# Ledger of designs, part 92: peptides against a protein of PDB entry 6FRK

Target 1, 411 residues: chain A of PDB entry 6FRK
Amino acid sequence: NEEVLNAMLKEVCTALLEADVNIKLVKQLRENVKSAIDLEEMASGLNKRKMIQHAVFKELVKLVDPGVKAWTPTKGKQNVIMFVGLQGSGKTTTCSKLAYYYQRKGWKTCLICADTFRAGAFDQLKQNATKARIPFYGSYTEMDPVIIASEGVEKFKNENFEIIIVDTSGRHKQEDSLFEEMLQVANAIQPDNIVYVMDASIGQACEAQAKAFKDKVDVASVIVTKLDGHAKGGGALSAVAATKSPIIFIGTGEHIDDFEPFKTQPFISKLLGMGDIEGLIDKVNELKLDDNEALIEKLKHGQFTLRDMYEQFQNIMKMGPFSQILGMIPGFGTDFMSKGNEQESMARLKKLMTIMDSMNDQELDSTDGAKVFSKQPGRIQRVARGSGVSTRDVQELLTQYTKFAQMVKKM

## One batch from the design tools (peptide; aimed at target 1 L326)

Design b2_p27_8_s4 (made by RFdiffusion4, then SolubleMPNN; from b2_p27_8, 11 letters changed)
Fold by OpenDDE base, seed 2:
Parts: C-alpha cells; sequence; structure tokens
Structure b2_p27_8_s4 (fold): chain B 411 residues (1-411), chain A 27 residues (1-27)
C-alpha cells in the first residue's frame, strides 16, 4: 500500500513540477498528502487513486488560498487599482482587459498610463483603450509617473469614475529604482488595491519575482497572464505563496476578452489535467439558462431537437472565446487549443447555425429531425438554398445532430 | 481533403464537449 502511494505521489509530483509548480511547494504538498491519507482506509478497498487525487486536490486548493479575502471594488465608489509587474508580464494588456471586464459589467471605468520609462507605452495603452472605448489618461511630455498618476486619478475621481486603473512602469530586471518609483506612485495615489501581474511562462522564476515585488510594495492581488493552453499554471501557486495574496483574474490569450475571474477549483482541476468541469458547469449556469431547466428536462427524457442543438450553439457562442470553453473540458486542454484556430471553430459553429436559421419550426422542433429530412429530401434542398450552402453541408449537420440525439437517448 | 478532415475532427470535438456537458447537466 505504501509503495503504491509513493508511486502515485511520484507521478503527481512529476506532473506538478512539469506544470512549473515550485519544488518547495511540491515537497510540502507531498508531505501534507502523505499525512492526510489514512493508510488504513486505503486498505479497506477504497479506490486508492481517488483518495490520493482527492488529497492532492485538497492540498492544492490550500496552496492557492492565501487565507485572505480578495479585494473587490465597491459600486458607486471611486476604486483606484494600481498595477505593478515586470516588463513583458502582460501588465499593460491586463490593465485594458480588467478595465474592459468592469466596463462590460456596467462600471464607469478608466485607464491611466503612468509608464514614462517605456517609449510608446502611452500609445499602446491609448490604442487598447480606444479599441475598447475606455477613457484614458497619460502624457507625452511629463516624465514623472507620480505627477501623471496623481493628475489622472484626480481627473477621473472628479468625473465620478468607479474603476480607476493605473498602469506603472515595468523593468527587465528587479531594479531598486523601479520599486522606489512604484512606492512613490502608490503613496501619491493611495490605491485601494495593488495588483501584481505575472507571466505564467516564466516557470520556476515566478516565486523569486513575486517575492521581490511583495517585499517592496504592498501587493494585495495577483493576476496571472499567458495561461493559454501552453502555459503551465504552476507559477500561479508560487505567486500566491510568495505574495500571500489571492489570484483575482487570469489572462487566457491575446484578445481583450481572454480574461476571466480566477476560480480555485477549476484552476486546480486544470492543473491536474482533470479539466475544469465545475467551471464549465458554472459558466453554463452563469449564462442564466433558465431555459436550461426545460432543456435538462427534455434531455432527461431522451429528447433532443435541432432547436435544442441551436440553443446550445448560441450558449457556446455566449460563453465567450471557444478556447476558454474548451480549455475547461477534461482532455481538451493544450492540444485542442494549439491545433484549432478558435476563429475557425467559431466560424464553423456559425455556419451550422446559419443552416439551422433556414429550417422551419417543424424541422427544428421534431424529436427526430433527421427522419423529417430523410422522409422529404426536398427539405434539404430548400435549407441548402436558403442558407447558401451545399446539400452535403446540410446532410453533415443532420449527421452531427443524429450523433448528438443518439447520445442523449442513451443517457 | 485535409481541411475537410480537420473540419470533421473539430466537429467531433465539439460533439464530445457538448455530450460531456449534457452528461454533467443531467447529474
Amino acid sequence: as target 1 above (411 residues)
Amino acid sequence: EEEEEKEEENLEKLLNIFNELLEKLKK
């Protein structure tokens, strides 16, 4: 029993190290898991694999929980959020993503560029802000980031902005001058939250970088960037451990909408290669699919229509970037995102929906849609002409529908 | 041909996703 436990723990530890989890954290986890597993319960015929996985999962959840409640902005107040991080961490892009996230939620949001060190920093922020229709402030002439940050914060406070995001200078190295500048800015603007932005792709360096920032500035939140299917999530654990601050958001790509609230359970599930089933369910539930109760009831009865499939395609499109949805599904992690052009997958889904838009209610609401088309082949030709596709494309859609409907009937 | 095979593979992946979602929504 102990040999089996040690072998499984070795595999998990290897996977965590391969996921860029810090070696100290992996060692601590191994000890904690060993202490949490009752070997006597393992002898009683319980699924040893399930017990070890549960113990590992529970200890990983503790590693991403700093024991401190994440700061949240207060509605109707002026919330100043200062961003700090190295150059190349995705800090400037993440400022825009966070601003866009709050703007989409109906917050009066703005951006301030207090990066005077990097040539073109203000132009980059301005471009991102303009694309997202986010108000911005910065200077081409002022070289003191304290002045820019103070003036920008004062301006947007006077204009009753609720979310005021301040982007600061990054550096290539941990330079004392950078930390002094960050402290001067923080003292001048008195931020309600200081967000450390880290790049997940730096792997084992995450701990040392996160610690260097926390030792110099009062980091209260972490955002992890570049968690697109290739990025190893283990650096996030290192950031939490070093900063003692919660991860509040993750960046999952290059687009402004490739940004999501951090969820512990999903993240750990993904880190273990289990996928984010719960987060997928939560995202599906967050879509206020009140109409899903009727769908779930139909599905429980083994009923699935072309309309039900269309509604699910609409739901998938509403969930945001397809890469984010797929990255939440077990077994559809890295390989699907790497090989699939997300835009292509969404274009295909939209093509299928366009075919279905040319169907009538009798075709859409039939519990055997494929049979309706099979009995009257002239329907296929009508739908093909109506949607501007081939009869083959319509037949392929019906074949896919039939595969789904058969699976629903087997459930 | 290679584009059609990639289309079919992506559709099958979407199908599997949807089926896994449905299985979990039923529980």
Scores: peptide ipSAE 0.026, ipTM 0.343, DockQ to the pose 0.186
OpenDDE base, seeds 1, 3, 4, 5: peptide ipSAE 0.017, 0.026, 0.022, 0.016; ipTM 0.332, 0.340, 0.332, 0.296

## One batch from the design tools (peptide; aimed at target 1 L326 F332 T334 D335)

Design b2_p28_1 (made by RFdiffusion4)
Pose (drawn by RFdiffusion4):
Structure b2_p28_1 (pose): chain A 374 residues (1-38, 47-273, 303-411), chain P 28 residues (1-28)
Amino acid sequence: NEEVLNAMLKEVCTALLEADVNIKLVKQLRENVKSAIDNKRKMIQHAVFKELVKLVDPGVKAWTPTKGKQNVIMFVGLQGSGKTTTCSKLAYYYQRKGWKTCLICADTFRAGAFDQLKQNATKARIPFYGSYTEMDPVIIASEGVEKFKNENFEIIIVDTSGRHKQEDSLFEEMLQVANAIQPDNIVYVMDASIGQACEAQAKAFKDKVDVASVIVTKLDGHAKGGGALSAVAATKSPIIFIGTGEHIDDFEPFKTQPFISKLLGQFTLRDMYEQFQNIMKMGPFSQILGMIPGFGTDFMSKGNEQESMARLKKLMTIMDSMNDQELDSTDGAKVFSKQPGRIQRVARGSGVSTRDVQELLTQYTKFAQMVKKM
Amino acid sequence: EETELETLYIEAALKLLAEENEEKEEEK
């Protein structure tokens, strides 16, 4: 049985290693689901599913904008990850939700960058800012957020150039652009086909600049996006959106369950009964209930107080014979009144008859009356 | 919540006994 756990466990470790999941997290997840584990494919895959939900959970809720206030969003990520594409996908998302959204092109390096964001904004009917001539992104971003602030826009999304960590020049310039405009949220956009080099870059981005949200693009293809587990752990940020194509409407919020599945592949007879059950539990205590001075009108009249401390186990064979629909019903007596066929099965395996209940049903009706009167 | 429910059951048992005593006094 120890060999059935390991053959089926190394087959999931290969399923995650093929899904570009970091080898560090596969080896760690393997011994996490091995230590926490101490119709067969369900008792195994359910344990694997709960261990994955433990990893995709960063514990941090997403940053959401406030209507009637200026929200500056700054996009960061590697070269070619889809920042300019996801910039228009997000401005189009909120603009359709009713936000005064605008775009700013703070890329002064990549050829045809302002022309790219201009044509994406021209198409989606979204205001845009940028420059062919301005070579300083700190100047483009500052003079753009200033312009759209004096025009009272609620979503101001600043696009930046692609950068990698080994370029300290572009990492300083990213930090200065973030310090000039002071964004409310910084989004780390990552390609879904990224391999093992993801945890190092995503971590260096978190160190130089405060990354709060992560977006995973190019998920409409074969890439399952296992590199996102390493960006969530590195940036400490949840995934808020995914990209699912080249167009502006190929964009939707991140849901954890479908991504993990792809990455993996009035008084009733019942109340009359419980009040009785507690009067029998407090039944050997009936002599304490005759104690009150001037209140002892009677005690165990006609000896019938002894069987009121004996009827509740026989009535419990009826509850033992009951399932969770009759037991958890608001009116435990209405489930059997409509279907007196349930009065026969309760009588079979519990040894009580269907006759005994007629006297009980009268005793029940009287008890149900005096509580609605209570 | 369980303590509140037990308290309510105790109170209900006391009230039922009080009503039974009143009925017996009347009969008497």

Design b2_p28_1_s1 (made by RFdiffusion4, then SolubleMPNN; from b2_p28_1, 16 letters changed)
Fold by OpenDDE base, seed 1:
Structure b2_p28_1_s1 (fold): chain B 411 residues (1-411), chain A 28 residues (1-28)
Amino acid sequence: as target 1 above (411 residues)
Amino acid sequence: EEKEKEEKNLKLTLELLREEAEKKKKEE
């Protein structure tokens, strides 16, 4: 029993390390899981795998929850939100995404560029803000970020803005001068919330970086960026552990709409390669694609056909950044996204659609499409010939469909 | 070997999502 437990925990620990989870957190999780598992219940014929999996999931949920309530803006008040983070973390883009999120919710929102270190920082913010129709402030002549931040905050307070977002200078290295500048800005503007923006792609460096920011500036919230399918997000656990601050939002890509409130369960599911059906449903609902209500209803009822998969691929093709949406489809996330650029992923999706274009309505609309093909192998050969692919390619599609359909039936 | 690992992880995933969905349905 202990050998089986240790073997399964070794597989899970390997998967978490491959997901950029910090080695110390993985070790602690392994110890916590071992302590939470009753070995006697495991001996009684309970599915040892399920029990270990549930224990791992439960301990990951605890690692994402710092036990601190996330700050939320107060309606009718002036809420000052200061952004901090390294250069290249996506901080400036995230400021625009957060501003756009609140603007769409009916908040009077504005942006301040207090990044005087990076040439063209104000032009970039101005360009993003103008595209989103968000009011902005900055200077081309003032070099003191404290003056710019103070003047901008005062201006927008006097204009009765509810959400005042301040973007600060990011640096390439943990320089003491950056932290002193951030502290001076924070002291001058007295922010209601300080948001640390972290790039999920930095992997094992997340802990040390997040700690360095928290030790110098009172970080109260975390936003994790670049969760576009390349980063599994394990670094987010390190940021929560180091900052003791909740993740409030995630950035899922480069578009202004590639930004969502943090949800613990979908995030841990995605981290474990579980897919994000809830996030897929939410994203599909946000797009107001009329044809998707029927698909969502079928998914809720555990029904999934090859036609439903085809329609989902068409929707993915319409939604833009393929990396995000394929990563949300269970059974497509890891294999489809890990092996190529967005163009290769799109080409693979088009290939799968071309295979399905050679299927008949009986095959597409069957609630057990894989069984229709397994009962009559001649169908696989027909579809392969019709689409110009191998019988193996059709079998791989049917295997992927079967995995997804089994997921939907278990929801 | 990598495909078998992914299939094992996917099966894991599904069982956890089902348990969470069954919990939400019991809390409603």
Scores: peptide ipSAE 0.000, ipTM 0.248, DockQ to the pose 0.018
OpenDDE base, seeds 2, 3, 4, 5: peptide ipSAE 0.000, 0.032, 0.000, 0.000; ipTM 0.236, 0.361, 0.249, 0.250; seeds 2, 3, 4 fail the geometry check

Design b2_p28_1_s3 (made by RFdiffusion4, then SolubleMPNN; from b2_p28_1, 15 letters changed)
Fold by OpenDDE base, seed 1:
Structure b2_p28_1_s3 (fold): chain B 411 residues (1-411), chain A 28 residues (1-28)
Amino acid sequence: as target 1 above (411 residues)
Amino acid sequence: AEEEKLKKNLEFALKLLEEKAKKKLEEK
């Protein structure tokens, strides 16, 4: 029994190391799991693998919980949020994502660029803020980030902003000058929350970076970025362990809406490759797919039209990056998270929608759309010409539709 | 491979809609 346990723990430890979980945390986890598994209960014929997986899951959930309540902004107050992190961490993009998140929730939100070190930092923030219609402040002439941050915070306080986000200078290395500048900015603006932004793709380096920030700056929250890449998020555990601060949000892509509140259980489930059925259900609920009662009724009656398929493609596209949706489905392994497969899958959906945009209402609303096209082959040629595709591409779409309509009839 | 992937995703989306439809029927 102990040999089998040790073999399974070795496999799990290997998988966690391949998920960028820090070696020290993996060792601690192995010891905690060994202490939590009653070897006598393993004799009862319960699937030893499931018990070990459950024990590992439970201990990973504890590792991502710092035991500290996350800071939350107070409605009707001025909440100053200072961002800190290295260059390339996605800090500036994350400031815009957080601002957009609060703006969409009806908070009066603004952005301050106190990054004077990086050429074009203010232009980048201004471009992102303007696209999202978020008010912004910065300077092209002032080189002191303390002055810019102080003036910007004062301005937006006087204008009764509720969420005031301050982006600071990043560095390529842990330089003492960066930490001194961050401390001077923090002392001048007195932030209600200091957010450390960490790139998950740095893997095993996450602990050392997170520790260096926490040792110099009073980090109260963590945001993990680039979880859409090859990084399985194991670095997030290292950040929590080093900072003793909760992960409040995750960045899941390049878009301004590729940003979500951190949820412990879904995150650990993804880290273990168990899929995120709950997060997928939540995203599907947020899309108010419930407003498509007409579609649900049609599906119950075994009816499925080309319009119903088009609406489903729109819904899938609204769920965000197709890679994220796929990564949430059990058995769609990490190989589906490749940027290439996502862009190609989205391009394919968009191509299918463009073909359907060239269809008429009679074709789209027919309960037997494939038969409408088979009876009048001239329709295929019209749709192909209208969408700029081959007649073969239209026939492939109709073949796919027919397969889906047959599945709906069997449900 | 991508077509088969798209099919599986749509099958899954349809199954989620079916499960939601069942839950809404159980709440009535």
Scores: peptide ipSAE 0.000, ipTM 0.261, DockQ to the pose 0.028
OpenDDE base, seeds 2, 3, 4, 5: peptide ipSAE 0.000, 0.000, 0.000, 0.000; ipTM 0.228, 0.264, 0.236, 0.224; seed 3 fails the geometry check

Design b2_p28_1_s4 (made by RFdiffusion4, then SolubleMPNN; from b2_p28_1, 16 letters changed)
Fold by OpenDDE base, seed 2:
Structure b2_p28_1_s4 (fold): chain B 411 residues (1-411), chain A 28 residues (1-28)
Amino acid sequence: as target 1 above (411 residues)
Amino acid sequence: SEKEKEEKNLKLILKLLEEKAKKKLEEK
């Protein structure tokens, strides 16, 4: 029993180290898991693998939870959010993503560029803000970030903005001058939240960087960027451990929509290669499928029509980037998150929907749609001609439908 | 194949929809 435990823990520890989890955290987790597993209970024929996985999962959840409630903005108040982080962390892009997130939620949101060090910082922020229709402030002539930040915050406070995001200068190195500048800005604007932006791709350096920021600035929140399909999420654990601050959001790509609220359980599931089942459930919940009580009853009775499949494709199309949805699914490798695969998968879904648009109500509403087409092959030819596709494409659709209908019957 | 991946995805989405449906029925 102990040998099996040690072997499984070795595999988990290897996977966590390969995921850029800090070696100290991995050691601590291994000890905590060993202490949490009653070896006597494992003797009782319980699935040892499930117990170890559950214990590992529970300890990883504790590593991501700093025990501090995340700061949340107050509706109808002026909330000043200061961003800090190294150059190349994705800080400026993340400011725009957060602003866009709150704007889409009906918050009056604005952006301030207090990065006077980087040439073109204001132009980059202005470009991103303009694309998202987010109000912005900055200067081409003022070199003091304190002045820019103070003037911008005052302006947007007077205009009754609810979310005021201040982007600061990044540096390539941890320089004392950067931290002094950040402190001066923080003292001048009195931010309600200081967000440290960290690049997950820096791996084992995440702890040292996060600690250096926390030791100089009162970081209260963390955002982890570059958590796309290839990004090793382990740096997030290091950031939480070093800052003692919750992760509030993650950046999952370069697009302004590649941004989501951080959820502990889904993140740990993804880190362990279990996928993000909860995040996918939440995305499915955001579709307001509440209006589809009829679909719920049909699924409950093991009924699935071509129309029901069409509606599911419409729902998938409404969920947003298909790559994000796919990356939430257990056992879908990181390769599915490639931008190329998303457009192709969306094009395939649209093609299937176009084929179904050429079907009649009798074909769409049949509980055995495949049998309707098999009994009258002339229907396949009609649909193929109507949708401008081959009879083979229609047969492939019907084959897919049959597989789904068989799955729904087994549910 | 990419097609097999899409089929697995749709399977999981359908499963999640079912689980949501079950939860809603338990709340009623």
Scores: peptide ipSAE 0.005, ipTM 0.314, DockQ to the pose 0.024
OpenDDE base, seeds 1, 3, 4, 5: peptide ipSAE 0.000, 0.008, 0.000, 0.036; ipTM 0.300, 0.338, 0.278, 0.622; seeds 3, 4, 5 fail the geometry check

Design b2_p28_2 (made by RFdiffusion4; failed a check: the pose's geometry)
Pose (drawn by RFdiffusion4):
Structure b2_p28_2 (pose): chain A 374 residues (1-38, 47-273, 303-411), chain P 28 residues (1-28)
Amino acid sequence: NEEVLNAMLKEVCTALLEADVNIKLVKQLRENVKSAIDNKRKMIQHAVFKELVKLVDPGVKAWTPTKGKQNVIMFVGLQGSGKTTTCSKLAYYYQRKGWKTCLICADTFRAGAFDQLKQNATKARIPFYGSYTEMDPVIIASEGVEKFKNENFEIIIVDTSGRHKQEDSLFEEMLQVANAIQPDNIVYVMDASIGQACEAQAKAFKDKVDVASVIVTKLDGHAKGGGALSAVAATKSPIIFIGTGEHIDDFEPFKTQPFISKLLGQFTLRDMYEQFQNIMKMGPFSQILGMIPGFGTDFMSKGNEQESMARLKKLMTIMDSMNDQELDSTDGAKVFSKQPGRIQRVARGSGVSTRDVQELLTQYTKFAQMVKKM
Amino acid sequence: EEELKKARALMLMAAGEFEKAEEILEEI
């Protein structure tokens, strides 16, 4: 049985290593689902599913903008990850939700970058800012957020150039662009086909600049996006959106369950009964109930107080014979009145007859009356 | 004392003596 756990566990470790999941997290997840584990494919895959939900959970809720206030969003990520494409996908998303959205092109390096964001904004009917001539992105971002602030826009999305960590020049310039415009949220856009080099770059981005949200693009293809577990752990940020194509409307919010599945592959007879059950639990305590001075009108009249401390176990073979629909019903007496066929099965395996209930049903009706009167 | 009176009335109801239990509820 120890060999059936390991053959089926190394087959999921290969399923995650092929899904570009970091080898550090696969080896860690393997011994987490091994330590926490101490119709067969369901008792195993349910334990694997709950261990994955533990990893995709960063514990941090997403940054959401406020209507009527200026929200500056700054995009960061590697070269070619889809920042300019997801810039227009997001401005189009909120503009369709009713936000005064605008775009700014703070890329002064990449050829045809302003022309790219200009044509994506021209098509989606979204205001845009940038420059062919201005070579300082701190100047383009500052003079753009200033312009769209004096025009009272609510979503101001600043696009930046691609950068990698070994370039300290572009990492300083990213920190100065973030310090000039002071963004309310910084989004780390990552390609879904990224391999093992993801945790190092995503971590260096978190260190130089405050990353609060992560977007995973190019998920409409064969890439399952296992590199996102290493960006969530590095940036401490949840995934808010995913990209699912080249167009502007190929964009939707991140849902954890489908991504993990792809990455993996009035008084009733019942109340009359419980009040009784507590009066029998407090039944050997009936002599305490006759204590009160001037209240002892009677005590155990006609000896019938002894069987009121004996009827509740026989009535419990009826509850023992009851399932969760009759037991958890608001009116435990209405489930059997409509279907007196349930009065025969309660009588079979519990040894009580269907006759005994007629005298109980009268005793029930009188008890149900005095509580609605209570 | 009133909680004990109510518990007594419910005990008489469980014994089937509903007239006596009603008299107790009227006294409360």

Design b2_p28_2_s4 (made by RFdiffusion4, then SolubleMPNN; from b2_p28_2, 16 letters changed; failed a check: the pose's geometry)
Amino acid sequence: VKELMLLKALLLMFSGDFDLAEELFKKI

Design b2_p28_3 (made by RFdiffusion4)
Pose (drawn by RFdiffusion4):
Structure b2_p28_3 (pose): chain A 374 residues (1-38, 47-273, 303-411), chain P 28 residues (1-28)
Amino acid sequence: NEEVLNAMLKEVCTALLEADVNIKLVKQLRENVKSAIDNKRKMIQHAVFKELVKLVDPGVKAWTPTKGKQNVIMFVGLQGSGKTTTCSKLAYYYQRKGWKTCLICADTFRAGAFDQLKQNATKARIPFYGSYTEMDPVIIASEGVEKFKNENFEIIIVDTSGRHKQEDSLFEEMLQVANAIQPDNIVYVMDASIGQACEAQAKAFKDKVDVASVIVTKLDGHAKGGGALSAVAATKSPIIFIGTGEHIDDFEPFKTQPFISKLLGQFTLRDMYEQFQNIMKMGPFSQILGMIPGFGTDFMSKGNEQESMARLKKLMTIMDSMNDQELDSTDGAKVFSKQPGRIQRVARGSGVSTRDVQELLTQYTKFAQMVKKM
Amino acid sequence: EEELEELEEELEELAEESQQLREILNES
């Protein structure tokens, strides 16, 4: 049985290693689901599912904008990850939700960058800012957020150039652009086909600049996006959106369950009964109930107080014979009144008859009356 | 003294419920 756990466990470790999941997290997840584990494919895959939900959970709720206030969002990520594409996908998302959204092109390096964001904004009917001539992104971002602030826009999304960590020049310029406009949220957009080099870049981005949200693009293809587990652990940020195509409407919020599945592949007879059950539990205590001075009108009249401390176990064979629908019903007496066929099965395996209940049903009706009167 | 009066009142209420149960059981 130790060999059936390991053959089926190394087959999921290969399923995650093929889904570009970091080899560090596969080896760690393997011995996490091995230590926490101490119709067969369900008792195994349920344990694997709950261990994955432990990893995709960063414990941090997403940054959401406030209507009536200026929200500046700054996009960061590697070269070619889809920043300019996801810039228009997000401005179009909020603009359709009713936000005064606008775009700013703070890329002064990539050829045809302002022309790219201009044509994406021209198409989606979204205001845009940028420059063909301005070579300083700190100037384009500052003079753009200033312009759209004096025009009272609520979502101001600043696009930046692609950068990698080994370029300290572009990492300083990213930090200065973030310090000039002071964004409310910084989004780390990552390609879904990224391999093992993802945790190092995503971590260096978190170190130089404060990354609070992560977007995974190019998920509409074969890439399952296992590199996102390494960006969530590195940036400490949850995934808010995913990209699912080249168009502006190929964009939707991140849901954890479908991504992990792809990455993996009035008084009743019942109340009359519980009140009785507690009066029998407090039943050997009936002599304490006759203690009160001037209140002992009677005690154990006609000896019937002895069987009121004997009827509740026989009535419990009826509850033992009851399932969770009758037991958890608001009116435990209405489930059997409509279907007196349930009065025969309760009588079979519990040894009580269906006759005994007629005297109980009268005793029940009288009890149910004096509680609604209570 | 106040705690003893409160406990006497709670016991009167429970003794009254038990008397009513007895009456129902005698009638059945």

Design b2_p28_3_s2 (made by RFdiffusion4, then SolubleMPNN; from b2_p28_3, 14 letters changed)
Fold by OpenDDE base, seed 1:
Structure b2_p28_3_s2 (fold): chain B 411 residues (1-411), chain A 28 residues (1-28)
Amino acid sequence: as target 1 above (411 residues)
Amino acid sequence: DEELKKLLEALKELNLLLQQLEKIQNET
């Protein structure tokens, strides 16, 4: 039993290391799991694998929870939120995502660019803020980030803004000059919250970076970015361990809406490759797919049209990046999280939709769409010409529709 | 909840069909 436990723990430890979990945390987790597993309960015929997975899950949940309540903004007050992090962490993009998140919730939100080091930082912030209709402040001439931050905070306080987000300069390296600048900005503006933005893709370096920030600046919150890529999020555990600060949000893509509140249980489930069924349900509910009651009723009756398939493709596209949707579905392996496969999958969906855009209502609304095309082959040629594709591409779409319609009839 | 579950199952199978299309396109 101990040999089996040690073998299974070795597999779990390997999988956690492949998920960018810090080696020290993996060792500590192994010891904690080994101490928490009663070997006598393992003898009682319980699925040893499920028991080990549950023990691992429980210990990972504890590692993500710093035991500190996350800061939350107060409605009707001026809340100053200072962002800190390395260059390339996604800090500037994350400032815009957080501003947009609060704006959508009816908060009076603004952005300040106190990044004077990076050429075009203010133009980038201005472009993002303008697209999202978020008020912004910055300077093209002032080089002191303390002056810009102070003037911007004062301006937006006087205008009764509720959420005042300050973006600071990033550096490529942990330079003392960066930390001194951040301290001077923090002392001048007296932020209610300091948010450390961490790139999940840096893997095992997350601990050392997060620690260096916490040792110099009073980090109170963490945001983890680039969880849409190959980064399985194990670096988030390292950030929490080093900063002793909660993860408040995660960045899940390049879009301004690819931003969500951090949830511990779904995150750990995803990290372990268990899928995110809860997040998929939440995402489906957020889309108000209830307008598809008619579609659900048709599916219950084994009816499926080309229009119903088109509407499903639109719904999939509205759910966000196809890689995220697939990554939320249990049994779709992490190999689907590659950016290449996502763009190709979305391009294929768009191609199929473009073919269907060249179909008429009789073709789209037929309960036997494939038979409509088989009876009149001239329809295939018309659709192919209208969509700029081969007759083969239209036949492949009809073949896929037929397979799906047959499956719906068996449900 | 049952309707949402059926919709999710249908979407899973649709995604599986899309993946099969991907394999066919990469093999041709």
Scores: peptide ipSAE 0.011, ipTM 0.344, DockQ to the pose 0.131
OpenDDE base, seeds 2, 3, 4, 5: peptide ipSAE 0.009, 0.012, 0.008, 0.009; ipTM 0.319, 0.347, 0.324, 0.323; seed 3 fails the geometry check

